# Peptides against a protein of PDB entry 3H8D, part 80

Target 1, 122 residues: chain A of PDB entry 3H8D
Amino acid sequence: DMKRQQRFFRIPFIRPADQYKDPQNKKKGWWYAHFDGPWIARQMELHPDKPPILLVAGKDDMEMCELNLEETGLTRKRGAEILPRQFEEIWERCGGIQYLQSAIESRQARPTYATAMLQNLL

## One batch from the design tools (peptide; made by RFdiffusion4, then SolubleMPNN)

Design b2_p16_1_s1
Fold by OpenDDE base, seed 2:
Structure b2_p16_1_s1 (fold): chain B 122 residues (1-122), chain C 122 residues (1-122), chain A 16 residues (1-16)
Amino acid sequence: as target 1 above (122 residues)
Amino acid sequence: as target 1 above (122 residues)
Amino acid sequence: MFPIEEWLEEKLKKLE
């Protein structure tokens, strides 16, 4: 539904193995999320030592954040919320369009704002 | 069209009469803009000494920014772009929903993302 | 920490 607010977030993470290392040796990753209303529609992980991970609702629910937006605390964390393009630019660079398209075609994707927008774009 | 990117901006302005005053005497206003693709859909002005001004495409074209988004340079100005909610919160507080609704009902509003969203909300 | 940070840490631990 177009009434639902689309919100995007990004937070950094440090690999568990690096937590006790000197700051210069802590490789930083980035966790991205697109929330369609209260529930996550897309998730993306940029890791320092492996390929990006793309996840879409319906297909990848078990690997995605199960917390609703309010439960995450993201809306209350300073600096976490980002502009839509800040998410989309990375999503596209990582092959997100093709990934989501494939999920739609295989009937694995749950309908979201993201699926609707892609179907409108293509 | 849902393909068009929705982008929001805010910049401060100083009243011409205050330009030569001491900083403490320069009353700051705020200029807000919602761009639906390349063209402005909504404009809003918060003034230090008068009521807010609300403007919508179609109805208020003569008072709104006539430059397309690229021409404004807003996308290249650090700190100018804001989150959608940062615009909408002020818009709603200023009575923007009713203003836009009236423009639609009077057939003065040009169809935009804003008009579509409002019609979907109501 | 925020719940999302805790969630993420737990997820990362499981993957390593």
Scores: peptide ipSAE 0.360, ipTM 0.635, DockQ to the pose 0.759
Fold by OpenDDE base, seed 4:
Structure b2_p16_1_s1 (fold): chain B 122 residues (1-122), chain C 122 residues (1-122), chain A 16 residues (1-16)
Amino acid sequence: as target 1 above (122 residues)
Amino acid sequence: as target 1 above (122 residues)
Amino acid sequence: MFPIEEWLEEKLKKLE
């Protein structure tokens, strides 16, 4: 539905094992989310010590944020909202296009703005 | 075309008459632009001393930026790019929906992402 | 702390 607002967010995280350490010894990760209206369409995690994680709605629902956008508080957290390209740039670098395409072809992906855009691109 | 990237920008401007004045006496306006791919789709100007100006592609081409996105240098100007909602919020407050709708109905508007979105909303 | 931050912390704990 083109009526739904597309919004993107990014927040940092510290690994549980590093939380007690001095700031200089904490390794920061990044959690990304694309919301298609109230619900998450894509999720992405950049970890300091392992490969990026890509997740798409339908396929990876069990690992993705189950909170709707309002419930997350993301819209109220200053600095959390990012530009679409700030998300897409990382998504593409991590192989997100291929990941989502594969999910569509395997019929695992739930139709979202992201799937629609990809299918228009291909 | 859904393949085209939607990007939004905002830059301040100072009235020519105020450029020689002390900083405290300069009245700042804001120039907004929505680019649908390489070309501007909507333009908006907030002036300190007159009503807002709304412009849409097709109808107001003569008054709008004629440079393509790359030519503007906006993508290279730090702080210029804004979130879609930062544009839309002001657009809506200034009566942009009605302005664009009227342009569509009068067949003055060039089809853009903005016109397509509006026609999906209505 | 925002709900998303709490959610993320709990999720990360489960992954370690």
Scores: peptide ipSAE 0.359, ipTM 0.643, DockQ to the pose 0.772
Fold by OpenDDE base, seed 1:
Structure b2_p16_1_s1 (fold): chain B 122 residues (1-122), chain C 122 residues (1-122), chain A 16 residues (1-16)
Amino acid sequence: as target 1 above (122 residues)
Amino acid sequence: as target 1 above (122 residues)
Amino acid sequence: MFPIEEWLEEKLKKLE
């Protein structure tokens, strides 16, 4: 749907176990989200001490942000919004293309802008 | 065309007459561009001493960047790429919606992502 | 704190 706006966001996080440690001992992670209109299409989590987590709508709904875009406050959080390529670069490095493709082939993925674009690419 | 990537850029410029003046005497302008895939769809120029210039593909081809996106080097210029809203906010303030609409109605505008989105909005 | 930050914190607590 060309009418829906594609927006991408990134916010850092600190592991719960590191919350009260000195800054030098706090390992930072990154949470990424792709919103297709008001609803999340893809989510990605980079952790400092474990493999990245890739999530796609339909397949991984239980682990993905259930808030609509406006509810998240992301559009109002300074520095949260990122360029599409800033998301895609990481997504691709983490094997996101294959992950999403597999989700489509297994009929687990909900159709989104992301699924449509992948089908155009392949 | 959902397949084409929409990218936006902004770069500053200094008037030729100010090139060799002291910094405090250099009036800065801003050049904006919206690329629909490899080709420019909209261009906008903010000047320190004259009204803004709005340009749309088809109508204003002679005044717009003739280079494709890769040729411009904008994708490789740090700080040049901007978020869509950073472009649209200025575009709207400058009367860009009306300008593009008029270009469409007069059949001067080349169909682009920008024209399509406007037709969705109106 | 933004809602997304709260959401993320809660998720991370459950994840660990």
Scores: peptide ipSAE 0.360, ipTM 0.628, DockQ to the pose 0.771
Fold by OpenDDE base, seed 3:
Structure b2_p16_1_s1 (fold): chain B 122 residues (1-122), chain C 122 residues (1-122), chain A 16 residues (1-16)
Amino acid sequence: as target 1 above (122 residues)
Amino acid sequence: as target 1 above (122 residues)
Amino acid sequence: MFPIEEWLEEKLKKLE
C-alpha cells in the first residue's frame, strides 16, 4: 500500500580496522535506509574508500537490513531520522534511479513505494 | 495525485506588538505548513496567548498561504523544513484529525494527501 | 548500542 508511512534514516559507521585508531585516523562511512512502512525498501552505503553500495528490496534482500523498523531502534536513536530529500539526493547522485529501474525491468524488485514512484516518473 | 511529494515546514513568528520589546518579553509563536506537492494542504499556527489555529485546503483557502511552495522560499530557508511527524504530532494534539474530518464530512475540504490519509485511517 | 548499529557492525566485519 502506497499509503504506508515513508521514513528515512542515516547513521554513521567506522570501519572495523579503524575502530582502535585515533579519531583523526578514523574514516567515517554512512548507512542510509528507506523504510516503506515497517520494511526496508532501499538501502545505501557510502564508504570512505570504495564505491557506494545501492540496494533495493526484492533484488538485494540478503544484503539489506532484515529487521523491521521497530526492531532496528532507528526511531529511538536521536538524529537518525532524516528528511526524504536528504536520502533522495544521495540516492540520485549515486545512480539509484538507474539501479532501481534495472531491477524493475529484470523483475527482481519487490513492489514498494520506491518502485511505484519511479514507475510514475518514467 | 497521492504520489506528490509531501513536505512540512515550521517557522517562528513574533507578535507585532512585541517586535520592539526586549527579547525576554517577546512571545514566540509557530507557523506550520504541509505542502502536498506545490500547494498547501494544511496550515497550523501556535500562538503564545490564544488557541491554536487549524486550517485545511478547500475550507480555509482565504486564510491559508496562497503561494505555491517555490514562491514561499521555504525550501531555501535553513531549518524551516521538518519531518512529517514533527508536524503531525502537533496537528493531532491540536485536534487536527477532528477538524479535517468535519471539513470532509461537510464537503468543504479539497481532496489532498491529508484527506486521503484520514479517509484511509477512518 | 542500538540493534541497527550492532547489525551494521557485523555486516561490515563480514565485508572486510
Scores: peptide ipSAE 0.357, ipTM 0.629, DockQ to the pose 0.788

Design b2_p16_1_s2
Fold by OpenDDE base, seed 4:
Structure b2_p16_1_s2 (fold): chain B 122 residues (1-122), chain C 122 residues (1-122), chain A 16 residues (1-16)
Amino acid sequence: as target 1 above (122 residues)
Amino acid sequence: as target 1 above (122 residues)
Amino acid sequence: MLPIEKWLEERLKKLE
């Protein structure tokens, strides 16, 4: 539904193993989320010590945030909301187009704004 | 076309009459732009001394920025790009929905992402 | 601490 607001967020994280280390020894990762209205459509994680993780609604529901947007508190975290392109740029670099396309073709992806946009592009 | 990137920008301006005054005597306005791909779809101006100005493609072309997005340099101005909601919130407060709707009904509005979204909403 | 931050901490633990 094009009526649903598309919102994107990014927050940093420190891996559990580094939690109690000195700042110089902490490796920072980044967690990204695309919300299509109240529900997450895509999730992406940049880890400092392993390949990026891409997740799409329908296919990866068990690994994705189950909280609705308001429940997450993301809208209340200063600096967390990002521009669409800030998300898409990383998504594309990580192979997100191919990942989502594959999920659509396998009928694993739940229809979202993201799937609709991709299907318009292809 | 849903393939076109929707980008929003905001920059402050000082009215010419205040250009050479002391900082405390300068009244700041805000200039907003919505670009549907390379071309402007909506323009909005908040003035310190008069009502806001709303402009939509097709109807108000002569008063709107004629430069394509790259020509404007907006993408190279730090802090100029804003979130969609940062634009839409002001647009709505200024009566933008009604303004655009009226332009559509009078057949003055050029079809853009903005007109399409409104027609989906109504 | 926001709910999302708590959620993320738990997720990260599962990934290790």
Scores: peptide ipSAE 0.459, ipTM 0.644, DockQ to the pose 0.799
Fold by OpenDDE base, seed 2:
Order: structure tokens, then C-alpha cells, then sequence
Structure b2_p16_1_s2 (fold): chain B 122 residues (1-122), chain C 122 residues (1-122), chain A 16 residues (1-16)
């Protein structure tokens, strides 16, 4: 729904195993989120030592952030919010289109802005 | 249409009258643009010495940027692209909602993402 | 630390 604001965020993380290592040995990962209004629609994780993880609402709820946008504090963290394309570029590169499409076809995806956009695009 | 990317930009400008003044006397204005795909949908100008100027496609074509997005070079200018809310916040503050609404009602507005969103919101 | 950062730390622990 056009009434809901689409907002995208990215924050870095350090692997727990690297937490006590020297800075040069702390490999950064990246956590991405797409919020459709107050609730997350897509989540994406780029890990330094394993394949990317893609998650979509409805299908992957147990692995996705359950906090609403306000609860996360993301809107109050400088540099966390990113442009839509900064999310979509990575999403597409990681196979997100096919992942979401499959979730829609299997009727596992919760309807979101993302599902609507994809269904319109294809 | 969801197929078209919505992109927002902001660049500063200096008044012609201030061009040759000392830096401290060069009052900056701000030029804002909303592109619905390749073409501008909304334009906004914040001037240091006069009221804001609001412009919408269809109604104000002669005063708006006639270059398509690629021609402007905005996508290649660091710091020019801004988040949607960075545009919308100023737009709303300047009375943009009412301005666009009036343009729609008078049948002067060209259909854009902006007109569609507003019609859905109201 | 923001709530999201705490949440993420917990998630990452589960993944390892």
C-alpha cells in the first residue's frame, strides 16, 4: 500500500568469534532490512565467511527481526538508513528476486510492498 | 507505476547576485527534485530571500527541469541523491500536498507517482 | 547499544 513508507537500513556486525580479536582480524558482515511501514518485509545478511542469507516476511518470520521499526532504533542511528537502490542492488545480486518469487508461488510470502512490486514487475 | 524508480535529489545554489561576493555573503538556496523514472515529477526551490517555490509536472513544465535524469548528471554527483523523506519533509513543510492536490483538482497535473500517491493517501 | 544491535548479536550467536 502506498500509504506505508518504504525504508531501508544497513548496519555492520562483527562475528562473535572475532569479537576479541585485533581490529585487523575482525571481519565485518552486513545486515540489511527493508521495512514496509512499521514491519520488516525483507531481511538480508552478508556474512564474511558464508553465503548470503535472504529472508522474506511470512516465510522466514522466525529468523527475521520481530521488532517494529521504532523499537529497533534504526531511524535514530546515523548512517543506518540507506537509499532503496542500495538495498535492491545487493538483494538482486544475491538472488532475491528468485527467492521472493518462489515464496510467492509457494504461498509462503506475506503480502508486502515487496511482493506487490515483484508481481507487478513480472 | 511501481516499475519506475523514484529518486530524489538536492543540490545547493548561489544567487546570481551573490556570485562575486565574499563567501560569508553568499546565501545558499536549495534545489530539490523528484524523478519518477527518467522524468521529473516534482521540483522545489528553497531560496534565502523569498518564499519557497513548488512545481509539479504538467502544471509547471516550463519552469521545471526539462532534462531527463541521465542528462542532469545528478546520479553521478556525490551527495546529490537523498532519501525520499528528506524530500517529502520539506515538500510538506512548504505546502506541497495542497499544491499538488490543487493541481490534480484543476486537471493541470500530469499523472505521476506523486499524484498517484496523494490520491491514495487522501 | 540499540535494540537492533542487541537483537543482531543474539541472532549471530545462534548462527555460529
Amino acid sequence: as target 1 above (122 residues)
Amino acid sequence: as target 1 above (122 residues)
Amino acid sequence: MLPIEKWLEERLKKLE
Scores: peptide ipSAE 0.457, ipTM 0.640, DockQ to the pose 0.765
Fold by OpenDDE base, seed 3:
Structure b2_p16_1_s2 (fold): chain B 122 residues (1-122), chain C 122 residues (1-122), chain A 16 residues (1-16)
Amino acid sequence: as target 1 above (122 residues)
Amino acid sequence: as target 1 above (122 residues)
Amino acid sequence: MLPIEKWLEERLKKLE
């Protein structure tokens, strides 16, 4: 349903191995989420020392956030919500379009706002 | 078309009569815009010394921004783009739901994402 | 700590 609210979030993280280190020695990563209504549609992780991880609903459910938006507390974390383009720019740079397209073609993707948008674009 | 990108913007303005005054004596207003794709769907103005102004496409075309989004330069102004909720909260507080509903019922509103959302809600 | 932060911590541990 294209009428569902699309909301995007980003939060930083520190590698577990760096948690005890001095601030200057902590490498920060970024976790991104696209929620199509109450449930996640896309997830993206930027790690400081390994390639980005892209995940799409249906294909990668076991690796993606299983909590609904309200359960996550994201809406209650100041500064976590971001503009759509702030998500999409990174998604595109990381090859997200191709990743989602492949998931659709292999019939692994669950229909979401993201799949609909891609199919509309192509 | 619900597949169009919804983008929201806010910029401050100073009353012409205050332009020559000291900063502490300048009352600031706020101009809000909702773009449904390239064209404006809703406009809202918060004035420091008079009631808010609400405008919807179709009904208030002559008072609303006639430029397409690209022409406005809003996408190139740092800090102008805002989250949907940052627009909607103000819209709701100013009676925007009732205003748009009346425009729909009187057949004055042009169909937009905003009209579709309202009709879905009611 | 928010649930999402706890969730993310656990995920990151699995990735190491």
Scores: peptide ipSAE 0.457, ipTM 0.632, DockQ to the pose 0.829
Fold by OpenDDE base, seed 5:
Structure b2_p16_1_s2 (fold): chain B 122 residues (1-122), chain C 122 residues (1-122), chain A 16 residues (1-16)
Amino acid sequence: as target 1 above (122 residues)
Amino acid sequence: as target 1 above (122 residues)
Amino acid sequence: MLPIEKWLEERLKKLE
């Protein structure tokens, strides 16, 4: 449904192994989320010590945030919300288009705004 | 076309009458733009001394930005780009939905992402 | 700590 608001968020994280280290020794990661209305459609994680992780609704539900948007508190966290392109740029760089496409083709992806947009593009 | 990127921008302006006054005496206005791909779809102006001005493509072309997005330089201006909701919130508050609706009904509005979204909502 | 931050911490622990 095109009426659902598309919102994107990003929050940093420090890996558990670094939590007790001095700040200069903490490697920062980034967690990204695309919410299609109240529910997450895509999730992306940039880790300092391993390849990016891409996740799409339907296929990766068990690894993705199960909280609805309001439950997350993201809308109340200053600086968490990002521009759509700020998400998409990283998504594309990480191979997200192919990832989502494959999920669609394998019928693993839950239809979302993201899947619809991709299908319109192709 | 849903493939076109929707981007929103906001820049402040000082009215000409205040340009040579001390900073404390300058009343700031805000100029907003919604670009549907390369072309502006909606424009909005918040003035310190008069009611908001709303403009929609097709109806108000002669008053709206005629530059394509890249020509504006907005994409290269730090802090100019805003979240969709940052635009929409003000748009709605200013009566933009009704304004656009009327433009559609009178067949004055050029079809844009904005018109499509509104039509989906109604 | 926001719920999302707590959620993320737990996820990260699982990934290690």
Scores: peptide ipSAE 0.457, ipTM 0.646, DockQ to the pose 0.773

Design b2_p16_1_s3
Fold by OpenDDE base, seed 3:
Structure b2_p16_1_s3 (fold): chain B 122 residues (1-122), chain C 122 residues (1-122), chain A 16 residues (1-16)
Amino acid sequence: as target 1 above (122 residues)
Amino acid sequence: as target 1 above (122 residues)
Amino acid sequence: MFPIEEWLEERLKKLE
């Protein structure tokens, strides 16, 4: 059912190799998640020194967060939840629409809110 | 189609009678809106000196914002857009679920994302 | 540390 709650989150990260460096030398990345109900539908990673990573449910399950939303603690972390557009804007810029479309066409994508929305757009 | 984008907004207001008073004497209210796609689905007003006002599409059209979302300028006002839960939390506290339910049962409510969600809950 | 933060740290280690 596509009536599930859609929630989006973003948290920063520092590369493991930078953990003990001076603050000015710690390059920050960003981890994004779209949860369709309790389970992740899309994951996105912005790294400071390599290309963005886009992941979609079904295709990339082994690389994506396996925790359900409540297990993540995201709903309890101040500032983690973001507006849908704050996710979608970055997703689009990174080529997420094309990525998800390809996953659907190759029958690798698990049906989610994201796949349904794209199919309505196309 | 319930695949429309759901967006929520909140802006403060000051009573006209308080406009020229000292800042400490200006009682602030809050105006809330839920847009189901381009059109408003729910409206809510918190007043400092009177009961909350709840409005739903179909039933209360004449009292609700008649502008489509783009016409409102809300999407261009910094800080106006809020998370769904920021709206729903207040809506629930004000008795919005019961209000919308009554509007549905009396056949006064226009079908919206809000009505659909409630019907799934009940 | 939230579980998601711990999860992410482990993922990042694997990527390096």
Scores: peptide ipSAE 0.458, ipTM 0.628, DockQ to the pose 0.828
Fold by OpenDDE base, seed 4:
Structure b2_p16_1_s3 (fold): chain B 122 residues (1-122), chain C 122 residues (1-122), chain A 16 residues (1-16)
Amino acid sequence: as target 1 above (122 residues)
Amino acid sequence: as target 1 above (122 residues)
Amino acid sequence: MFPIEEWLEERLKKLE
């Protein structure tokens, strides 16, 4: 739906195991989200100590943020919102196109802006 | 075309008349651009001493940036790229929806992502 | 702390 606003966000995180360590010993991860209107379409997690995690709506709903955009507080958190390409660049580097494509082909993906864009690209 | 990347930019400008004045006497304006793929779809100018200027592709081509996106250097200028809503918020405040709508109705507007979005909204 | 930050903390605990 072209009416729905596409918004992208990124927030850092520290591993629970590093919470109480000295700053120099805390390894930072990054959590990314693409919201298609009020609901998340894609989620991506860059961990300092393991491979990135890619998640797409429909397939990975149980692991993805269930809060609607307003509930997350992301729109009110300074520095959280990022440019579309800031998300897409990392998404592509992590194999996101192939991941989403596979989800579409297996009929696991819920139709979103992301799926529509990919299906237009291909 | 959903394939085309929508990118938005904002850069400050100083009026030619103020170029050599003391910093405190220079009035800053803002130049905004929406690029639908390589070509500009909308342009907006906020002036310190006159009403804002709204421009849409097709209608206002002669007043708009004729450079394609790569030629502008905007993609390489730190701090120039802005979020879609950072453009749209100002666009809407300046009466951009009505301006673009009128351009569509008068058949002056060239079809762009902007016109498509508006026609979906209405 | 924003709700998303709380949500993320809980998710990260599950991943460990």
Scores: peptide ipSAE 0.461, ipTM 0.641, DockQ to the pose 0.807
Fold by OpenDDE base, seed 2:
Structure b2_p16_1_s3 (fold): chain B 122 residues (1-122), chain C 122 residues (1-122), chain A 16 residues (1-16)
Amino acid sequence: as target 1 above (122 residues)
Amino acid sequence: as target 1 above (122 residues)
Amino acid sequence: MFPIEEWLEERLKKLE
């Protein structure tokens, strides 16, 4: 059993190209993060005009948040923290289980709470 | 690592004696629950006029919710589900760590996610 | 804004 606290967050974003448009023309995206202790374990992005992006620690470090949890300010941002299932439901819909499994099998994934849980499930 | 979903809930309650009083005279308590999968693992009650009550599975079954999670309707009650830390913060303030530890040492506690986590911490 | 918001803005620029 993992000692590290598992915390999940979600923040909205507007595409840079829409920044100066009228509100009705600003397409909203959603950025999700799973932190295993201080460091990110999974990242997920719902974009309004392209397929979801799934990222896992180890494999996708260069595209993932490099800030530790405290540095992000997420714990201090009202409404950012979400329940685990609010993350997992979207993760699963986007094919996250298969994505993480593949990363484990290719030995690209850094061991995290997420990898451990999946290995228990499979 | 535990496979069961850990979910936490909080609901307010008014003492029966205050049921028919004016709103300003209704003292509000708070009922907390930690469910390890379908069954309750920990229960906590903040009362307006007496010390907090801490309860753990195995030891305190007769005083705890006997309904499984689905039977409670908590998952369908808006605003009832809370983040893990929202439970744990109060639990710790009320001496929950020591209470659970004592229940484990006396062999009264039923093994749960909570007992496993504590054993890892200690 | 929070650091995460600044980080995300930079990421989004890279994706465009």
Scores: peptide ipSAE 0.460, ipTM 0.629, DockQ to the pose 0.799
Fold by OpenDDE base, seed 1:
Structure b2_p16_1_s3 (fold): chain B 122 residues (1-122), chain C 122 residues (1-122), chain A 16 residues (1-16)
Amino acid sequence: as target 1 above (122 residues)
Amino acid sequence: as target 1 above (122 residues)
Amino acid sequence: MFPIEEWLEERLKKLE
């Protein structure tokens, strides 16, 4: 749906176990989100100590952000919004195309801008 | 067309007359571009000493960037790419909605992502 | 703290 705005966000995180460590001992991760209109379409998490986590709407709803975009406050958090390619580059490196493709083929993915674009690409 | 990537760019410019002046005497302007896929859809210029210039594909081709996106080198120029809202905010402030609307109504505008979105907004 | 930050903190606790 061309009417829905596609917006991408990234915020850093520190593991709970590292919260009270010295700065030099804190391992930093990154949380990424793609919003298709008000609702999340894709979520991705880069962890410092384990493989990336890729999530797509429909299949992974229980692990994805349940807040609509406005509720998240992401649009008001300075530095959180990123360019589409800043998301896609990481998504692709982590195998996101294959992940989403598999979710579509298994009929687990909810149709989103992301699913539509993938089908246009393939 | 959802298949085409929408990308926005901004680069500063100094008037030729100011090129050899002291830094404190140089008046800075801003050049903005919206690319719908490989080709420019909208162009906007903020000048320090005259009204903004708004340009839309089809109507203003002779005054707009004739290079495709890759030819411009904008994607490789650090800091040039901007978020969509960074373009749209200025576009709207300068009367861009009305300008594009008039171009559409007069049948001078080439159909682009920008024209489609405007018609969805109205 | 933004709601997303609170949400993320809770998620991360669950992942550990």
Scores: peptide ipSAE 0.458, ipTM 0.625, DockQ to the pose 0.832

